Peptides against a protein of PDB entry 5EIB. Designs and how they scored, part 139

Target 1, 366 residues: chain A of PDB entry 5EIB
Amino acid sequence: VDLEPGTMDSVRSGPFGQIFRPDNFVFGQSGAGNNWAKGHYTEGAELVDSVLDVVRKESESCDCLQGFQLTHSLGGGTGSGMGTLLISKIREEYPDRIMNTFSVMPSPKVSDTVVEPYNATLSVHQLVENTDETYCIDNEALYDICFRTLKLTTPTYGDLNHLVSATMSGVTTCLRFPGQLNADLRKLAVNMVPFPRLHFFMPGFAPLTSRGSQQYRALTVPELTQQMFDSKNMMAACDPRHGRYLTVAAIFRGRMSMKEVDEQMLNVQNKNSSYFVEWIPNNVKTAVCDIPPRGLKMSATFIGNSTAIQELFKRISEQFTAMFRRKAFLHWYTGEGMDEMEFTEAESNMNDLVSEYQQYQDATAD
Target 2, 366 residues: chain A of PDB entry 5EIB as posed
Amino acid sequence: VDLEPGTMDSVRSGPFGQIFRPDNFVFGQSGAGNNWAKGHYTEGAELVDSVLDVVRKESESCDCLQGFQLTHSLGGGTGSGMGTLLISKIREEYPDRIMNTFSVMPSPKVSDTVVEPYNATLSVHQLVENTDETYSIDNEALYDICFRTLKLTTPTYGDLNHLVSATMSGVTTCLRFPGQLNADLRKLAVNMVPFPRLHFFMPGFAPLTSRGSQQYRALTVPELTQQMFDSKNMMAACDPRHGRYLTVAAIFRGRMSMKEVDEQMLNVQNKNSSYFVEWIPNNVKTAVCDIPPRGLKMSATFIGNSTAIQELFKRISEQFTAMFRRKAFLHWYTGEGMDEMEFTEAESNMNDLVSEYQQYQDATAD

## One batch from the design tools (peptide; made by RFdiffusion4, then SolubleMPNN)

Design b2_p17_1_s2 (from b2_p17_1, 12 letters changed)
Fold by OpenDDE base, seed 1:
Structure b2_p17_1_s2 (fold): chain B 366 residues (1-366), chain A 17 residues (1-17)
Amino acid sequence: as target 1 above (366 residues)
Amino acid sequence: SEKEEKRIKELLAKRKA
């Protein structure tokens, strides 16, 4: 789905364009112009019914519908505005199904779109209320991984999207291969989300290796385990050492010893025990899938529900506040029929979310 | 929400007018 035809044409003409049904390509003509209000109330609202018709048709064809997965950006107008409109509409029609998102967080290091803090804040407000699980894929963190870890001098959107794809493949492993931990979206939510509003995950992937060092790096369970818990490998721009893990899932892929995985997972938990809450029992889950990802012998994917994720929201909030105090570009949103109160409500709800994470970070076992 | 749906309908009505 897009409000611009050119993006859809690129997907359709791409190597995998034929995997999607032609009738499932729903697109507009005018785009959102990086305006959340255009995505949510005007351009997106005109297209949403056509998308819902496709969603209904595909849902009716499912033998066992678990829920929905949305991949979108929060910096743009379409992914943010229309994406959150779709989430709201789908949740209204399917209130008993899981809403899962892969939400790409904006960064000034990656995009020159000045209104991204507005689009992100307005989107987070919707995601807090209308999703069950949100993977926070932060362009800030992806850029830093590409530059620092992968040694890419000039990271491209292609390089960032490669990390996104690896992460999405990793976190969905248990859904795609029978007999795994978190084999359904609801079980994932039960294991990962102890508090309904605190459903924002920091993903991580291992191995992350520069092209020049790939040939010299052994892929071992200890190295994967160490790397996936490294703050530098988090795909959300927060340091887990500044917070506490509420819950963790680790998904190993490839032929490896389950015993070695369990030993290494225990060792890394013990080493990092200060960064876990003590009052949530059995808050680390591990899965092993014998099927490696394409092109790798083994991998590990990390899913963390950490109170450190508040650093990501604080960054967005600070950027939002700096713009909103000046009423910068506000007329672009109010001209689409938004009220200034909607901005204030979104800012408030995101700040409440930050406060909730902080509360659980500071909580002790009673 | 019902409030949001109403707002969207009002905005769409204004755009078609």
Scores: peptide ipSAE 0.019, ipTM 0.588, DockQ to the pose 0.890
Fold by OpenDDE base, seed 3:
Structure b2_p17_1_s2 (fold): chain B 366 residues (1-366), chain A 17 residues (1-17)
Amino acid sequence: as target 1 above (366 residues)
Amino acid sequence: SEKEEKRIKELLAKRKA
């Protein structure tokens, strides 16, 4: 789905364009112009019914519909505005199904779009209310991984998207291979989301290895375990050492000893015990899939529900507030039928979310 | 414009229905 036809043509002409049904390409003509309100109230509102018709058709064809997965950006207008409109409409029609998102967070290190803080804040407000699980993929963290860890001098969107793809493949491993931990979206939500509003995940992936060092790196369970818990491997721009994990899932892939995995997972929890809440029993879950990812002998994917994720929301909130105080670009949104009150409501809800994370960070076992 | 305001009201009405 896009508000621009050119994106659909690129996908259709791409190496995987044939895997998608031609009738499932829904697109507009005018784009969103990086405006959330244009995506949500005007151009997106005109197109959403056509998308819902496709969603219904595909849902009816499912033998066992678990839920929906959306991949979108929060900095643009289409992914942010129309994406959140679509989430809201799907939630209304399918209230008993899981809504999962891969939400790409904007960063001024990667994009020059000045209104990204508005689009992100307005999107987060919708995601808090209408999703069950949101993987926070932060373009800042992806850029820093590419530059610092992968030693890419000039990271491209292709390099960032490679990390996103590896992460998405990792977190969906249990859904694609039967008999695993978190084998369905609902079970993942039950294990990962102890509080309904606190459903924003910090993903991580291992191995992250530069092209120059790839030949010399042994892949071992201890190294994977150490790397996936390293703050430098987090694909959300927050430091887990500044918060506490409410819940964690680790997904190992490849031929390895389950005993060794359990030992290393216990060791890393014990070493980092101060970074876990004590009042959530059995809050770390581990899965092992014998099938490695393509081109690797083994990998590990991390999913963290951490109170440190508030750093990401604080960053967006600070940028939002600095722009909103100046009333910068508001006429672009109000001209698409949006009220200025919706900005204040979105800011308030995101600040409430930050306060909720802080409350649970400071909570002790009584 | 009055035409734009009408369009917005119609789209917003469809969103609320």
Scores: peptide ipSAE 0.210, ipTM 0.829, DockQ to the pose 0.098
Fold by OpenDDE base, seed 5:
Structure b2_p17_1_s2 (fold): chain B 366 residues (1-366), chain A 17 residues (1-17)
Amino acid sequence: as target 1 above (366 residues)
Amino acid sequence: SEKEEKRIKELLAKRKA
């Protein structure tokens, strides 16, 4: 789905364009112009019914519908505005199904789009209420990984999207292969989300290796485990050491010893015990899939529900506040029919979410 | 939400007029 035809044409003409049904390409003629309000109330609202018709048709063809997965950018008007409109509409029609998102967080290091803090804040407000699971993929973290870890001097959107793809492939491993932990979206939610509003995940992937170092890297279970818990391998720009894990899932792929995985997972938990809440029993889950990712002998994917994710929301809130106090570009949104109160409500809800994470970070077992 | 749905309908009605 896109509000611009050119993006859909690029996907259709691409090397994988033939894997999608032609009728499942829904697109507008007028893009959102990086405006959440155009995506949510105007251009997106004109297209949403056509998307819902496709969603219904595909849902009816499922033997057992688990839920929905949305991949979107929170900085752009289509992904943010229309994406959250779609989430709302799907939630209304399918209230008993899981809503899962891969939400790409904007960063000033990656994009010059000045209104991204508005689009992100307005989107987070919707995601708090209408999603069950949200993978926070932070463009700031992706950029830093590309530059510092992968040694890319000029990271491209292609380089960032490669990390997104690796992360998505990792976290969906259990859904795609039988007999795994978290084999369905609902089971993932039960294991990862102890409190309904606190459903924002910090993903991580290992191995992350520069092209120059690939040939020299041994892939071992200890190295994968150590890297998976390293803050430098997190796809969200948060330091786990500044918070506490509520829940964790670790997904190993490739031929390895389950015993060795369990030993290394226990060791990393013990070493980092101060960074876990003590009042959630069995809050770390481990899965091993014998099928490695393409081009690797083994990998590990991390899913963390950490109170450190508040650092991401604080960053967005600070940027939002700096613009909103000046009423900068506000007329672009109000001109599409938004009220200034919707901005204040969104800011408030995101600040409440930050406060909730802090409360559970500071909570002790009585 | 009902408030959001109402707002969307009002905006769409204004564009068709």
Scores: peptide ipSAE 0.026, ipTM 0.693, DockQ to the pose 0.949
Fold by OpenDDE base, seed 2:
Structure b2_p17_1_s2 (fold): chain B 366 residues (1-366), chain A 17 residues (1-17)
Amino acid sequence: as target 1 above (366 residues)
Amino acid sequence: SEKEEKRIKELLAKRKA
């Protein structure tokens, strides 16, 4: 789905374009122009019914519909505005199904789009209310991983998207292979989301290795375990040492000893016990799939529900507040029929979310 | 929500006018 036809033509002509049904390409002509209001109320609202018709058709073709997965950017107008409109409409029609998102967070290090803080804040407000599970994929963290860890001198969107794809493949492993922990979206939500509003995840992937070091690095369970808990491997730009894990899931892939995995997972929890809440029992879940990802002997994917995610929302909130106080570019949104109150409500809800994370960070077992 | 749907319908009606 896109509001621009050129994106759909690029996907269709690409190496994987044939994996999608031609009738499932729904696109507009005008684009959103990086404006959330165009995505949500005007251009996107004209297209959303055509998307919902496809969603209904594909849902009726499912033997057992668990829920929906949306991949979108919160910085652009289509992914943010139309994406959140689509989530709202799907939630209304399918209230008993899981809504899962891969939400790409904007960063000034990667994009020069000045209105990204508005689009992100307005989107986060919708995600708090209408999603069950949101993987926070932060372009700032992806850029920092590419530059610092992978030693890429000039990270590209191709390099960032490779990390996103590896992470998406990792977190969906349990859904795609039989006999795994968290084998459905609802079980994942039950294990990862102790409080309904606190459903934003920090993903991580291991191994992350520079091309020059790949030949010299042994892939071991201890190294994977250590790396996936390293703050530098988080795909959200927050330090887990500044917060506490509410819940964690680890998904190992490849031929390895389950005993060794359990031992290393216990060791890393004990070593990092101060960074876990003590009042949520059995809050770390581990899965092992014998099928490695393409091109690797083994990998580990991390999913963290941490109170440190508030650093990401604080960054967006600070950028939002600095623009909104000046009413910078606000006329682009109000001209599409938005009220200034919608901005204030979205800012308030995101600040409430930050306060909730802080409350649970400071909570003791009393 | 009903409020959101009403708002969208009102905006679409203004755009067609």
Scores: peptide ipSAE 0.025, ipTM 0.676, DockQ to the pose 0.876

Design b2_p17_1_s3 (from b2_p17_1, 7 letters changed)
Fold by OpenDDE base, seed 1:
Structure b2_p17_1_s3 (fold): chain B 366 residues (1-366), chain A 17 residues (1-17)
Amino acid sequence: as target 1 above (366 residues)
Amino acid sequence: SAAEEERIAKILAERKA
């Protein structure tokens, strides 16, 4: 789905374009112009029914519909505005199904789009209310991984998207292979989301290795476990050491000893015990899939529900506030039918979310 | 995807043997 045809043509002409049904390509002509309001209230609202028709058709063809997965950016107009409109409409029609998102967070290191803080804040407001689980994929973190860890001097969108793809493949492993932990979206939500509003995950992937070092790197369970918990491997730009994990899932892939995995997972929890809440029992879950990812002998994927995720929302909030105080570009949104009150409500709800994470960070086992 | 599906199918077949 897009409000521009060019992106859809790129997908269709791409190496995997044939895996999608031609009739499932729904697109507009005008685009959103990086405006959330165009995506949500005007251009996106005109297209949403056509998308919902496809969603219904595909849902009816499912033997067992678990829920929905949306992949979108929060910095653009289509992914943010129309994406959140779709989430709302799908939730209205399928209230008993899980809403899962892969939400790409904007970064000024990656994009010069000035209005990204507005689009992101307005989107987060919708995601807090209308999703059950959201993977926060932060372009800030992706850029830093590409530059620092992968030793890419000039990271491209292709380089960032490679990390996104690896992460998405990792976190969906248990959904794609039978007999695993979190084998369905509802089970994932039950294990990962102790509080309904606190459903924003920091993903991480291991191994992350520069091309020059790949040939010299051993892939072992201890090394994967260590890297998976390293702040430098997080796909969200927050430091887990500044918060506490509410819940964690670790997904190992490849041929390895389950015993060794369990031992290493216990060791890393014990070593990092100060970074876990003590009042949520059995808050770390581990899965092992014997099917390795393409091109790797083994991998580990991390899913963290951490109070440190508030650093990501604080960054967006600070950028939002700096623009909103100046009423910068507000006329672009109000001209599409938005009120300034909607910005204030979105800012307030995101700040409330930050406060909720802080509350649970400071909570003791009383 | 087809090549990956075939790879997965081979690995799964080897596990059943």
Scores: peptide ipSAE 0.000, ipTM 0.313, DockQ to the pose 0.010
Fold by OpenDDE base, seed 3:
Structure b2_p17_1_s3 (fold): chain B 366 residues (1-366), chain A 17 residues (1-17)
Amino acid sequence: as target 1 above (366 residues)
Amino acid sequence: SAAEEERIAKILAERKA
């Protein structure tokens, strides 16, 4: 789905374009112009019914519908505005189904779109209320991984999207291979989300190795485990050391010793015990899939629910507040039928979310 | 691909045994 036709042509011409039904390509002509309100109230609202018709048709064809997965950006108008409209409408129609998102967070390092803080804040407000699981893919973190870890001097969108693809493949491993931990979206939510509003995940993928170092790096369970828990390997721009993990899932792929995995997972928890809440028992889950990803002997994917994710929301909030105090560009949103109160409500809800994360960070076992 | 699905099915069958 897009408000622009060009994205659909790129998908159709891609190596997997033929896996999608032609009728499932729903697109507009006008775009959202990086305006959340165009995506949510005008251009997106005109297209949403056509998308819902496709969603219904595909849902009816499912033998066992678990839920929905949305991949979108929060900086642009389509992914943010129309994406959150779709989430809301799907939630209304399928209230008992899991809503999962891969939400790409904007970064000044990657995009110069001035209104991204508005689009992101308005989107986060919707995601807090209408999603069950949100993987936070932060373009700032992706850029930093590309630059620092992968040694790419000038990271491209292609380089960032490669990390996104690896992460999405990793976190969906348990859904695609029978007999795994978190084999369905509901089980994942139960294991990862102890509090309904605190459903924003920090993903990570290992191995991440620069082209120059690939020859010298052994792929071992200890190295995968170490890299997976490294703050520099997180795909959300927050430091886990500044917060506490509520829950963690680790997904290993490839031929490896279960004993070695269990030992390394125990060791990393013990070494980092100060970064876990002590009042959630058995809050680290481990899965092992014998099927490695393409081109790798083994991998590990990390899913963290950490109170450190508040750093991401604080960054967005600060940028939002700086613009909103100046009433910068507000007329672009209000002109599309949006109320100015929705900005203050979204800001308030995001600040409440930050406060909730902080409360659970500071909570001790009584 | 069908070959990958078959490979996956084989690995999963070996895990259940």
Scores: peptide ipSAE 0.000, ipTM 0.310, DockQ to the pose 0.010
Fold by OpenDDE base, seed 5:
Structure b2_p17_1_s3 (fold): chain B 366 residues (1-366), chain A 17 residues (1-17)
Amino acid sequence: as target 1 above (366 residues)
Amino acid sequence: SAAEEERIAKILAERKA
């Protein structure tokens, strides 16, 4: 789905364009112009019914519908505005199904789009209410990985999207291969989300590999485990050491000893025990899939529900507040039918979320 | 197990209430 027709042509002409049904391409003629309000109330609202018709048709064809997965950017008007409109409408029609998102967080290091803090804040407000689980893929973190770890002098969207693809492949492993931990979206939600509003995940991946680096790095299970818990491997720009893990899932892929995995997972938990909440028993889950990712002998994917994720929301909030106090570009949104109160409500809800994470970070077992 | 699925369904229902 897109508000711009050219993006659909790019997908169709791509190496995997033929895997999508032609009838499932829904697109507008006029883009959102990086405006959340255009995506949510005007251009997106004109297209949403056509998308919902496709969603219904595909849902009816499912033998066992678990839920929905949306991949979107929170910086752009289509992904942020129309994406959250779709989430809301799908939630209304399918209240008993899981809503999962891969939400790409904007960064000033990657994009010069001035209004990204508005789009992100307005989107986060919707995600707090209407999603059951959200993977936070932060362009700030992706940029830092590309620059510092992969030593790319000028990271491109292609480089960032490679990391996104690796992360998405990792976190969906259990959904794609039978007999795994968290083999369905409901089990994942129950295991990872102890409190309904605290459903934002910090993903991580090991090994970090660039496109074209055929470095068959033979990683060991200890190295994978160590890297998976390293802040440098996190796809969200948060330091886990500044918070506490509520829940963790680790997904290992490749032929390895389950015993060795369990030993290393126990060791890393014991070493980092101060960074876990003590009042949630058995809050670390491990899965092993014998099928490695393409081009790797083994990998590990991390899913963390950490109170450190508040650092990401604080960053967005600070940027939002700096613009909103000046009413900068506000007329672009109000001109599309938004009220200024919607901005204030979104800001308030995101600040409440930060406060909730902090409360649970400071909570002790009484 | 069916019991686990029921437990999961209950937890999810309680979160949406």
Scores: peptide ipSAE 0.102, ipTM 0.791, DockQ to the pose 0.020
Fold by OpenDDE base, seed 2:
Structure b2_p17_1_s3 (fold): chain B 366 residues (1-366), chain A 17 residues (1-17)
Amino acid sequence: as target 1 above (366 residues)
Amino acid sequence: SAAEEERIAKILAERKA
């Protein structure tokens, strides 16, 4: 789905364009112009019914519909505005199904789009209310990984998208292969989301490898475990050491000893016990899949529900507030039918979310 | 791809054995 035809043509003509049904390409002509309101109320609203018709058709063809997975950017008008409209409409029609998102967080390091803080804040407000699980993929973290860890002098969207693809492949491993922990979206939600609003995940991946560098490092389970819990491997720009993990899932892939994995996972928890809440029992889950990712002998994917994620939302909130106080570009949104109240409500809800994370960070066992 | 499906099927078959 896109509000621009050029993106769809690029996907269709790409190496994997044939994996998608031609009838499932739904696109507009005018784009959203990086405006959430165009995505949500005007251009996106004109297209949403056509998307929902496809969603219904594909849902009816499912023998066992677990839920929906949306991949979108929160900085752009289509992914943010139309994406959240689509989430809302799907939730209305399928209230008993899991809504999962891969939400790409904007960063000034990657994009010069000045209105990204508005698009992100308005989107986060919708995600708090209408998703069950959201993987926070932060372009700032991805850029920093590419630059600092992978030593890429000029990170490209291709480099960032490589990390996104690896992360998405990792977190969906349990859904794609039989006999895994968290084999369905509902079970993942039960294990990862102790409180309904606190459903924003910090993903991580090990090993981090640059595109085209088959550094065939002999990876060990201890090295994977250590890298997976390293703040530098997090795909969200927050430091886990500044918060506490509510829940964690670790997905190992490749031929390895389950016993060794369990030992290393226990060791890392014990070593980092101060960074876990003590009042959520059995809050770390581990899965092992014998099928390695393509081009690797083994990998580990991390999913963290951490109170440190509030740093991400604080960054967006600060940027939002700095623009909103000046009423910068508000006329672009109000001209599409938005009220200024929607901005204040979105800001308030995001600040409430930050306060909730802080409350649970400071909570002790009774 | 068919080759990846075959690879997966082989690994899954080796697990049942």
Scores: peptide ipSAE 0.006, ipTM 0.345, DockQ to the pose 0.010

